# Peptides against a protein of PDB entry 8BZL, part 230

Target 1, 228 residues: chain A of PDB entry 8BZL
Amino acid sequence: SYDRAITVFSPDGHLFQVEYAQEAVKKGSTAVGVRGRDIVVLGVEKKSVAKLQDERTVRKICALDDNVCMAFAGLTADARIVINRARVECQSHRLTVEDPVTVEYITRYIASLKQRYTQSNGRRPFGISALIVGFDFDGTPRLYQTDPSGTYHAWKANAIGRGAKSVREFLEKNYTDEAIETDDLTIKLVIKALLEVVQSGGKNIELAVMRRDQSLKILNPEEIEKYV
Target 2, 242 residues: chain B of PDB entry 8BZL
Amino acid sequence: SRRYDSRTTIFSPEGRLYQVEYAMEAIGHAGTCLGILANDGVLLAAERRNIHKLLDEVFFSEKIYKLNEDMACSVAGITSDANVLTNELRLIAQRYLLQYQEPIPCEQLVTALCDIKQAYTQFGGKRPFGVSLLYIGWDKHYGFQLYQSDPSGNYGGWKATCIGNNSAAAVSMLKQDYKEGEMTLKSALALAIKVLNKTMDVSKLSAEKVEIATLTRENGKTVIRVLKQKEVEQLIKKHEEE

## One batch from the design tools (peptide; made by RFdiffusion4, then SolubleMPNN)

Design b1_p22_7_s3 (from b1_p22_7, 7 letters changed)
Fold by OpenDDE base, seed 3:
Structure b1_p22_7_s3 (fold): chain B 228 residues (1-228), chain C 242 residues (1-242), chain A 22 residues (1-22)
Amino acid sequence: as target 1 above (228 residues)
Amino acid sequence: as target 2 above (242 residues)
Amino acid sequence: AEPYDPTVEAADLAAFQASLEA
């Protein structure tokens, strides 16, 4: 069967391995990204940390560079590979071009990497979607989403993972210029969006904030509760 | 040629990696391995299943491997796969030491191997490693550490955990008896024996069927010690008296 | 027993492994 082969076209033109990788993403924990005026915010559903688990090792939001962050949904091990490759590219770009990457550039790099894994013999697609946020050198906040196929688009707000549909529906209704007028309102919007699918309030949310000309800040649970 | 290309871990229609799941199932049938983090050290305890009297070399440790001066691991799963991965861990650690003139941080060694495991789930002509590992270590960044990794390349840090046969029951017992912030290495050893006694499919726990290693800090150096059979016997005896 | 889901975070691995052995 075509679905049991390396990523190949079906007779009807489907790339089943890509579609199946998208199903893996849908099983992942929910992630949300929102672009504000002078802020970008990533939020991720925290699964209840097992009693004996070290919380330090359970992170769904990571920095790719000083100006770029990523959240993902899907296979954690696959995500680690993408993150590592992206980090290397960010550093390489700084060395060769003497400027940090634009958010679009690094998104395109990740997208191209994913696309190659959909076309290369002896490889399966990455089972991840990513939300990539950050600031361009000119101070413009950016949000991109990419999927297992290697497609990518710019967004004002988006969500990925198991609760993505509900979160997107919420964002479509509630994302307005007024709702992102301040940094605090933007953060509140992300939290409210995640609370559509996350039970037990702020304790089950990981939140990262990047403001213009500032480093990534991961909010602690107490800081998150201020917005709930 | 094309048949080897078909030996790729691929997604099912439901987005599952069956070869990884099957590897995890295989590990569930392997000997039990426990890891427990204490305030003053970390330990591994592993079931010895192959007590063949005819084994010439009493492999001092069949299930526990020293990786470097600061780290050790235990394995559950396919022995041949375990040998490959433990050798790779040693090579990674050595290369890092040579390059940076410092020991590799514990989590970095774990992630390096996990990236290899992941690759064997993504690249053609490869199958997942049928091995889960527990890692114990010390570094200057986080002190004593315990990690678990699986065939997918996922990993996590733990206060206490178990892999292999009856790992669920073991984890349940660990959750009940593990006292956060109050765990000494001595109490951790006692807990390990308690859990193994209940989870190993043996009528009586014997020292010949258990390997235990401790990792401690003495005079600013990491000490990895495999307990002697007599020491394990004493731990078992103490447990039987309680 | 629910099949192992590799998308599940490490926290769920312990729970899953526990469920396979129950």
Scores: peptide ipSAE 0.024, ipTM 0.610, DockQ to the pose 0.501; fails the geometry check
Fold by OpenDDE base, seed 1:
Parts: structure tokens; sequence; C-alpha cells
Structure b1_p22_7_s3 (fold): chain B 228 residues (1-228), chain C 242 residues (1-242), chain A 22 residues (1-22)
């Protein structure tokens, strides 16, 4: 059975292991990304942190560099591998090129890494999709998405994970120039989008904001509640 | 369809890694290991199943391993896999110390091993490690720490957790009795005995069947101590008197 | 807290991966 092999083409041209990895992503916690005018916002569904779990270790939004952050959906351990390699590449780029990576560059790097794992006979695909946001050195906000296949595209707004369909439908309806006119409105849009699939309001949302020339800021629950 | 049970860890049509799930199931049959974080220390408590009279008394701990001067771990699962992973932890910690001339941060050691575990779930011809670990440690960044890792390469920090047999019941008890911010090492030890007494289907908890290690700070140094049998007996006795 | 140095993990992983490919 072609679906029982490491990533090989089926007779009809399908890469079943890639498709099945995408199913793993769909089981992941929902993540949303929105590009504003001068802001990028990532929101993630907080799985109810098990009582006695350290919240510090449950972060689904991570910095790749000072100008780039990432949220993911799917296998957490797989994501860690991708994150670590991306961070190394960001640092290497700064050392060799003397400039930070563009968001597109690091996205392409991650995408290429994922793609290689779909082509190697000794490896399964990564069970992750990622939303990669940040600012280019010229101050342009960017949002990219990658999937297990290694494809990537630029987006104004997008969502991944179990609630992605509903969140995307909301964003398609509500993403307007007016809705992102201010930083606060952009943040509000992300929260509203997540609330389509997240129960119990702002307590179950992790939100990260990056503004131009500013470091990644993780909003606390009280800050999130102000937008609800 | 359980048809994706091949030796190679591949995704099922539903996006599941059955080999990882089966490895986790194997751990569920292993002896219970507990970890509890306190304000003044952290502890591991593990069920000792292999009580052979012919075992040389020199075996300090069957399930608790010192990793370096600042960290220890307990294991639940396949013993051979555990030995490989604990050795790797020691090597990683030693390499870091040699490279940076300081002890490896606790979380960094955990993640390094978890990346290895993850790789065994992603590379063809490899099977997942049939082992979960609890890590206790101290570092200058976060102080006392407790981590849990599983065959998938996932990990998390905990105030209290359990792996192995009856882990779900143990975790439920820990959730009920763990007082956040008020946990002393003394209280943690008492809680560990309480939980083990309920999770080990033994009418009487014996000190011979329980290994306990504590990690504390004394005079700016980490002290990892395996409790003597007599000390464990005293803890059990105190619990029976309550 | 000093930022997590991803290079150590990457090096160990690379060494591990190299050992699997050998």
Amino acid sequence: as target 1 above (228 residues)
Amino acid sequence: as target 2 above (242 residues)
Amino acid sequence: AEPYDPTVEAADLAAFQASLEA
C-alpha cells in the first residue's frame, strides 16, 4: 500500500504522507495571524493548561529573531526542530550577511526544510503548519504560512489548526482596510477571529504583537480582556 | 485502521503516529514515577519493582539517575531504552560543560534529549523510545525545576506530575492536594508517599519498593540525595499515623 | 534569563542525524 510507505508518490500522484501530515495539523490548536498596517498579530488557542503545568513551557508563539515570530499548529516536537533550525539560520544570516533575515527568506528556509523531509526516503514529513510574521528591514509587515508539504504563501490574514476553517471564514468577511486601520483594531480583529472557535473568552487566547522596530510582546490575560 | 503499525513511524490517514501512541501505552505498564516541585527543593519518587534478594545492595537507584551535579531523572518504560537515553543526557550535559564552562540549563538538557526522541519518530527505520522521563534540576535561570518528556519528544514543565502505571489517578490526586506556592519539600515528600500508597495497589507501602530522591540547595551548591530506606520507612510510618 | 541558545541543540541533532545517516 502506497500510504504505508515513507513519502512516495501514489499512482495518481498523491503524496499520502504529506496529506496525512496535514491531518495532524488539523488536529492542532488553532492559530491565527493578521497583518496590519504597522503591526503583525499572532493569536493562538490556549489548550487548557493542565493544572500544575508550567505555562512557560506551553508557549505556541515563539520568536525566531528580533524581527520574526512564529506560531504553529500540529506536532509540538516537530515544531521545535523547525524553530531551532530557523533560529540558527537567522543568527547565521546576521553574521554572514550583516543584516537580519527578511520574513520571506526565513519562510523559504523553513519551507525548504519541510520539503526536504517530504522527499527523503528516510524521513516522514513534519506534522506542522506555521504562521510566520514579522518586519522586513524596510519596516514592511509580513505574514507567511507554511504547511507540511513545504509550500508557502504570503497572506494578509490566515489561520491554521482545528478551527482554521471558521476563523478564515470570519477573516474573509471582516478583514478590511478599516478593520486594520489602527493597531488596536488589528488586535481586536485577531481576538474576534479566535473567539469564533475558542470558548470562555480571552482566558483561552495567547496573543502576541509585534510592532515596527519593537520586540515581540506577549499580551497578558488582562490586556486581552480589554479588547474583548 | 491499525494498519499503520509498521516499524517505520508514519502518519495514519487521521494524522496519528501509532508507533508513538504504542510507545506511550508501553510506559503505562511501567512502574510509577512521581515528581513534585517545592519552594525549597524538588523530588522524584519511583516504584521499585525488581526486588530480587540477589541484587547486590550497591544498587543505589534502579529508576533514578543522576545526570550531573544539578540534575537527576527518573524513567518509566523500557529499561534498555532508558539506559541509552540517560547515558545520552549525561553526555549532552558533559559536552555543554566542556564547551561553555558552565552547567547546562535544565530545560536545554531536556530539549536536547527531546530532539533526539523526536528524531526517532521521524526517521525511517527507527522506532520511538518506549520511555518517558521526569527531570528534576536546579539552575541559576529558573531555580528548581520539574520536567516531563514522552516518546514523541514533547516535554513540559510541571509543579507536580506522574508517569507510568496509574499515572492518571496519581495526577488527579496531585491536582487535589498540591497547594501552589505553599509546597515545602517536607510536604512534597508526604504528598509523594500519599500518592504512591494509593497508586501502588499494595495494601502496605514498603520502603523497599520505593525510591525517593531530593534535590536541594545548600550553601550555594546543589545536593542530590537518594533517601535511605530508613528515611523512607519513617515517611511511610508518618503517613500511616495520619 | 539568557535566551536559549539553539545552536547546542542543533549541533547535537546534527550529530545525531549524521549518525543515523551513516
Scores: peptide ipSAE 0.009, ipTM 0.606, DockQ to the pose 0.027; fails the geometry check
Fold by OpenDDE base, seed 2:
Structure b1_p22_7_s3 (fold): chain B 228 residues (1-228), chain C 242 residues (1-242), chain A 22 residues (1-22)
Amino acid sequence: as target 1 above (228 residues)
Amino acid sequence: as target 2 above (242 residues)
Amino acid sequence: AEPYDPTVEAADLAAFQASLEA
């Protein structure tokens, strides 16, 4: 029996399950990505950690490989599946091609995975959007976004999640070559963008930085407060 | 809406997974399970609902399951689903041990099951598991640990938490009484009795209706022990005297 | 009662559980 709960086109050409997955993303915590000159920065709205919860288990930003990291908005369990698949692909690429993945390559892989889940008879779409940042082997910083449909695009800066509209409006006004002239200015831009939707304080922001030829660095709250 | 209550878990127009929410609701009607992390150990305490005199008490526990030498779990929800998941946990742990000649790290075991749970929320022809789990364990990486997982495949680490009936009230009490860094296993046991007494909405807690397991380290080995009824009676008595 | 948001971390599970018990 064909499972009737498939992603199908509406009479007006919409994929309802994809649109509804996008609504799930809009309920997620806000994430921001900014590409600087020699830096990529991810920031995520940190919901107040429940009292007695271990903060170690609450991570919104993760490494996919040494040169690529990802933030997401939407279903956490769905995100974990995507992250695991992406990590396996990154390692496989290193073994078979003997080079790290490009940020575009791994983004395309993730996007293709998402797209397949919008077309497969027995699967619902992933309820996540992702910001994927990193450096290509040539040292070029990259930022990509994926959505539940499997579409992906390169960005200078973007945001996903519940506050994404306000954050994007801020970035459209404030993202200039001058605003990203230095690493510190780029970090400051991300923090300012998040503060449009998050109450002030380093406690409410998770921030990750990747510089050229450096590993992912997650900033502690004290480091974040220096930029506020 | 009934239209989104199909066997396949799909998104509602608002981006909700109703089958997962309904599974969570079912768990809310299950017997209470509580976990508390201490400096010198970790415990699970669970409400025992099915007290049948003809049941062979040889079962390790109605709601607490040993997974391997270093981990145990407690379940709230559909018993048949719980049996499947606990068996899978044991298999995952065993396969890891055979492959790597080391015990599986606690969080890795939890994550492996959570990926299975998530799959049952995404793949057609399957329903979510109607089960939440509490995990207790020890490993060389993080020491004593407590985790909670739900039907969505989400999980988190906790100092103390509760699942099942009246879990919100229990969590509220835990937030009030749990002292971070100062919790001994002895104090954790006392807290567990206090919380269960309120959560089960009974004037007097009976030892026959409570299962407690502790996980400790002795001489460099993990010891998982289900408390005897007499030990639970002593804990209840002590609580009544306070 | 805010519906269980599976997008939300364990903290929101507790809030959701609380809403189901209310």
Scores: peptide ipSAE 0.027, ipTM 0.663, DockQ to the pose 0.564; fails the geometry check

Design b1_p22_7_s3 (from b1_p22_7, 7 letters changed)
Fold by OpenDDE base, seed 4:
Structure b1_p22_7_s3 (fold): chain B 228 residues (1-228), chain C 242 residues (1-242), chain A 22 residues (1-22)
Amino acid sequence: as target 1 above (228 residues)
Amino acid sequence: as target 2 above (242 residues)
Amino acid sequence: AEPYDPTVEAADLAAFQASLEA
């Protein structure tokens, strides 16, 4: 069967390993990203951490650089590899080009990495989608999404993972210029979007906010509850 | 046999490379891309499939890529593969410019990429790129040019051609309606709309579903312009009135 | 559910993902 092969084309032009990697993404916790005017916000569904699991080890939102952060859905182990490679590239870029990466640049790097794993001997695709947010050096907020195939696009708002459909449907209806007019409204939009799929309110949401010229801030549960 | 289907570098008993053919099949599901060469310019017309409301504005075009000041391309097939190849095209063009202090000739850029495509069909453990490209350009050697390349690494120059969904039907229509030597950019635009209206899997052609770029020469400079939605609407309206 | 088509554009991918989750 073509499904057990390395990533090769089926007779009908399908890449089954990429399709199966997409299925792995759908099993992941929901992540949402929204670009505001002067803010980017990532929200992630907190799955019930096993009682004995160290909460510190389950970070679904991570910084790639001072100006870029990423949320992912899918295989955590695969995500670690991508994140580490991206971090190295961000540092290398700062050393060689003397400027931080643009959000598009690092997204393209990640996308190219993913694509190569769909076209290399003995490798399977990465079982992750990612939302990559941040600010370009000119202060422009950016949101990108990339999938296991290595495809990437710029978004105003998007979602990935298990609840992505419901979250996207909500965002399609509610993402307006008015809804992102302020930072607080943008944060509220993300929370409301996640609440479409998260049952236990603010306690099961992880939120990260990056404002212009500020570092990534992870909101505590009390801060999240102020927006609910 | 399964052996020929799963390996990129193995010929079938009939001399076929099935992985290349399967890559071509993948391209057939992509949105239609059309190129037309005129006496005074060259154009690309590409199908926009449903624009998601939450997509951010793309610089220049979603489906048409500027490669350098004198060339642009459109892609049909796997988007991730297309992104890799379009990036490589830009790098090749830049390296040439740095090395020779002049823009890369259009055919040389196409050939350089085609060699890469071919290599991915010949070296073990690599799959072909699931992408066909249309290239438009101008250079001092051949003037306005239109090229098509496929996953095999083959390419050709064209007066008019189409890739992606319903490409065979589009090519047939182009063969019927293309007037050699008499094609103006204006007539080429009209022809593009005519062909897209017939080949796109849409109930009604709308400007939101079509991207058009033109490449012209103005005052000894190449101008690559994406048509505004209003301009595309006017072209569609004109076609509906005929 | 229809298999994922890696040739689709972003909008189609969103629709596809939505269809797989339905």
Scores: peptide ipSAE 0.008, ipTM 0.572, DockQ to the pose 0.025; fails the geometry check

Design b1_p22_7_s4 (from b1_p22_7, 10 letters changed)
Fold by OpenDDE base, seed 3:
Structure b1_p22_7_s4 (fold): chain B 228 residues (1-228), chain C 242 residues (1-242), chain A 22 residues (1-22)
Amino acid sequence: as target 1 above (228 residues)
Amino acid sequence: as target 2 above (242 residues)
Amino acid sequence: EEPFDPTVESADLAAFQASLKA
């Protein structure tokens, strides 16, 4: 009965439900993350907000804690579940350990959560990938990526979602020490990377910036246009 | 492939959740529900399909439910599923009020239900709810609000939107006629009638087939009112005269 | 209690609904 064994190995050793969840991610709006020297930047493709939609309710970048934020690609409802659990864990960690989470720690938590949903009977994988950025307590900027399998890696720069391939190719060519020398250059790099797949310029980009010892800042459209 | 039509919601090879899509298809066959946000209020307008003469004329809103003093919702889809979800909304709102001694923020109530909906798309032995909801409300944080949620557990805030039968056409009309920043509740009511007249699978719009609720603020209190049939008749008449 | 940030949850609904209609 499929009710008990949702994610099972194929005869050739594939976890098809995980692979199919990755296909769901590829259909998601593009997100990009870049680690600078003293800054981390997340950018997300804004699908044209329906004329009658409240833009306030369309966010793909969220804070997990004061020092960590996340962007995702894939199923939004799935992402909300992950975000909520991650936020709870961040707060729990502060209470228990008396320090904020490291970006690696919370990434590993999210990854472990995702992995459990690939192995638990009666659960399907999360249809999301995430870019998790922030600062460790020592002031080190970090960028991690997770996928539906629960795999995670640290990155200098990465992208997820439908335009991820093109964005990654751009980043591979343009991510240099010079390109991230300043905060402004790092922001510009993210915007340029997103513009590879976003047609309508700065109006269709959501950008979040976290600088060392500063809270997450979501840039307004006017601020984004200054970098275009 | 029919292989993915199993009771457990699983991904297709293409990354689709067919059970969620099928639930949304079921909603497409349900009666039309509209929501419109105005500067001075918010409204729900819903198609009433079960016009049984024997239904006690008690203006029992078939599709519009009061959730608390500050919120109401309308439903499109499977009635039994709708009843479960609307009851859950009331319980969530009540628990919040008891815990915090203040009414639940509108979006928080919507989100709480959406997490439940999402769970029914992810956990085995469960099917998605075959229901979309429109929520209207007021809170001190954002004032008047309109939200839409679907079987996936996704939601969004709207100035105007539609669910159920002919929802795409309704949304198109709303986009054309909705005047941002200039919408009064009166104009919103007129717009609702206009859209329903075109989107309902009826030859003639009648007051018996339409439920309308408004949410306003009077003297610092939220007022949720279901329009009387005579009021709806007057709105229809005005539309026919224009 | 973290203030309810409604913005995070709603963006993906439209995209998901669109994906489901596709």
Scores: peptide ipSAE 0.014, ipTM 0.574, DockQ to the pose 0.119; fails the geometry check
Fold by OpenDDE base, seed 2:
Structure b1_p22_7_s4 (fold): chain B 228 residues (1-228), chain C 242 residues (1-242), chain A 22 residues (1-22)
Amino acid sequence: as target 1 above (228 residues)
Amino acid sequence: as target 2 above (242 residues)
Amino acid sequence: EEPFDPTVESADLAAFQASLKA
């Protein structure tokens, strides 16, 4: 039954379900990632938490391991599945290899998972892109992006979601060695980039920082406002 | 459009999952369910639609299900789907208790079911569950809790929320009248009646058409209680007098 | 602002659901 082949090639060689999953990503809240010298920063557009919603349950940035965190754009439920699988792999790697994953390793794992869902019968692609940041064991900061197709690339800075084009254009103009010279400047760059698409200051931004040999820190709104 | 309405949930050209959206629409036609978190408890209030005189006295709530000693849920949507999901919730909770010798944390139970729901939106030969759930519970980590989940496998924690028929109007009313930090279970019950009276579009709310359950803590134990019809009548009467 | 976005973090789902009720 052709109905089992969810993702098929068009006559023009397109995988429509992958392209359409990318459209789902474009509808997601904007996320930005920036690699600094000794810091990685993730910022996400926080749509005003609905009145009466618990903010604890609206987190867009999550830890995959002590040295790796992820932001995503697209389908939240799809993201949860990917996050859970990635966390299990991070723990498994620690148990089997006795070292934490490299950021590239876990990115490749996630990318491979996504790719399999584009090729497996009876499965639709994941409707998510992800920004994966962290530190390798040698202390090197890393930023990777994945998309619904299962491709991945390393970046200095990137953005995903609805405002990604504008944010990327901003980053292309403003990402310099001077702009990331300090941790604070790197954080400021992320905030400025998000402010290209986010109306009203620090209240609508979720920001997380990971410094060398430090755990993921989610900034509170007051901390964010200091940079605005 | 029809091509994307197939049995397998696929993306539209616009990146939408039509089968999930259609499941949500189906839920919009189901009876209203409310959840309200208070300082001293949490409640579910649900519209009862199947009032058949020949139904043996529904010893069990039609829409509210006890999951374990610390959690209950209400459902809006397809009854058969609801039965499957509520049974799965009970099994997950029991397996956790057996494995860890402690009750499953509320959010963990919710997420476990949400992963199942999500799978039914991603795997071929499956359709989304036509069910949204409200969960009430208590655990040692976060105390009293209220969650909502939908056919997509998404969920959120709430102070107050609504699913089913006229849910948007109900949520609007809850936003207006919910007083953060000052909500008692008594005031929450009154608010539930107020909102249900408006959302059910009835001139007079009847206790026969409303199910209410409360979850409280007494002497270090969780107590889940379905209100008796007389208690609901008293709440309705009080609302009519105000 | 719709209180709950179940599938996508977009106002489009809310608008779509509203259009179906119409």
Scores: peptide ipSAE 0.019, ipTM 0.596, DockQ to the pose 0.290; fails the geometry check
Fold by OpenDDE base, seed 4:
Structure b1_p22_7_s4 (fold): chain B 228 residues (1-228), chain C 242 residues (1-242), chain A 22 residues (1-22)
Amino acid sequence: as target 1 above (228 residues)
Amino acid sequence: as target 2 above (242 residues)
Amino acid sequence: EEPFDPTVESADLAAFQASLKA
């Protein structure tokens, strides 16, 4: 059965393990990314933290470097591996090139890593998609998306995970220059987009904002509620 | 399901890792392990199933392992896998100490092992470890900590949690009885006994079937102590009197 | 019983394992 082969094409040219990894992503919590004018925003559906769980250990948005952050959908353990590799690369780049990575560079690195796991015998694909946002050193805001195949593209806005279809449909209708005219409007757009699939309002949203020349800021629930 | 479950490291058409799920199932049949975080300490309580009456040496701790001076763990699942992982934890902790001249932070040790676990779910020719772990520790960053990890390489921090047999029921009880901010080590010990008494598949809880370790801070040092059988007996007795 | 979803955080795993035995 070709569908059992990790790195083998089906007769019809499909890599089933990659497609199945994409199915794992679709089961993940919804994440949305939006590029504004001078801001990038990541929002994630916050699943209810189990009673007695330490919320500190539940993070869906992480920094890769000072200028780059990532949200993911899919296998959390797989994501951790990718994040760690990316962080090491970001630091290595700073040491060797003396500049921070561009968002495209680190995205390409992650994409290449993922791709290798689709081609390497005895490795399954990473069961994650990622939204990678940040600023290039020139101050240009960027948003990229990667999938289990190692494909990556630049976006103005995108979504991944279980609610991604609905969120994307919302963004396709509502992403305009006017809707991202200000930082606050951009944040509001992300929140509204997530509210298409998230119940109970701002309490179930994790939101991260990176403004030009600023570090990643995770908004607290009270800050999020101001936009709802 | 059956068509894909025989392969160690592949996704099902639904995006599931059946070998990881099956490893989790295997853990569900293992002896119960509890962890409870208190304000003044953290504890592990584990069901001891292998009471070999013929063992000359009373193994005081079959399921609870000291990892370093600041951390201990309890295991649920395949014993051989547990031995490998606990040894690796010790090695990781030692290497860190040698490299940095400081004890490894608790979460970093947990994460390092979880990355190994994850790798065994991703690389062909490997099977997942059939082990979940509870970790207790102290570090200068977060103080007393409790973590849980599973065969997937996922982990999380907890105030109280359970792995192994009847873990669901145990977690439910912990959720009901755990008082956030008010949990003393004494109350945590009592809670552990209460939960074990209800979740262990035994007619009567006995000290011979329970291992308990506490982690406290004394004079700026971490103290990991396995409770003596007599101490456990007193805890059980106290519970029976309530 | 909902199958183990490794996309779900460990807390949800515990809850899920709980639901499997229920």
Scores: peptide ipSAE 0.023, ipTM 0.713, DockQ to the pose 0.565; fails the geometry check

Design b1_p22_7_s4 (from b1_p22_7, 10 letters changed)
Fold by OpenDDE base, seed 1:
Structure b1_p22_7_s4 (fold): chain B 228 residues (1-228), chain C 242 residues (1-242), chain A 22 residues (1-22)
Amino acid sequence: as target 1 above (228 residues)
Amino acid sequence: as target 2 above (242 residues)
Amino acid sequence: EEPFDPTVESADLAAFQASLKA
């Protein structure tokens, strides 16, 4: 059976290991990204942190650079590898090109990395999808999504992980120019979208905000509750 | 289900890595290891299973390894895999020290090994390590720290946790008895004995079957100490009197 | 002080990955 091999084509042209990696993503905690006018927002479903677990080590939103952050769904260990390589590339780009990466550039880098793991002998695909958000040097907010295959696309809003379908359906109905007219409205949209699949309100949401010319800000639970 | 068991670590149709799950199952049969973070230190407590009378009295810790001056770990799982990983941890820590002239931060050492573990789950011709680790350490960034890592290359920081046999029951007990913000090393030691007494399938806990190490700060230096058998006996006796 | 980012790719991982290409 072709499903037991390295990532090879089936007779029907399927890459089963990529499809199965996408199933690993669907088991991941939900993440949502929304591009506003002058803001990008990432929201993630907090897994019930075990009572004795350090919350610091359970972050699903990470900075790749000062102008780029990422949320992921799927295998956390796989995500760490991708994040590390992306951070190195961001720094390398600053040193070699003397400018920060564009959000598209770093997304393409991550996508290419993922793609290589789908084609290289003796490697399995990464079991992760990512939402990559940030600002280009011209101040344009960007949102990209990548999947285990190494595909990527730009989005206004998107979701990944176990609740992604319901969250996307909500975003498709509620993402309007009016809904993102202000930073606060954009944040509210992300929270409302996550609440479609997250139980017990703002306590189970991690929210990160990046505004134009500002660093990534992770909102505390009290700040999140103000938007609920 | 059996069809995905025999080859390189690949995804099942359900998106599962069965070889990683099976490695975790192997750890479930290993001796219990506990880690507890306190305000004034951190400890590891491990079940000692190989009590052969013919083992020379210089009982080096079977399950607790010093990694550097600021870190130690305990291991649950395949002994050969454990030896490889503990050696790698020492090498990583030493290389960092040589390169930067300062000790490696605790989380960075944990992450470096976890990336290796992850790679053994992603590259063909490799199997996952059948090993979970608890790490204790001190650094200038976060102070006293406790980490757990598994065969997947996942890790997390903990206030208290357990790996190996009856780990789920141990974690439940730790959750019940761990007092956040008020945990002293003395209280942590008592808690470790309490949990081990309940999780080890022994009628009576003996000092011969338990290894305990503490990590403290004294005069601006990290002190890693394996408790003497007599000290462990006193802890057990105190627990029996309560 | 920037909080320690533990996600820096270790030289050991790079060496390990290089050994697998070989």
Scores: peptide ipSAE 0.000, ipTM 0.580, DockQ to the pose 0.027; fails the geometry check

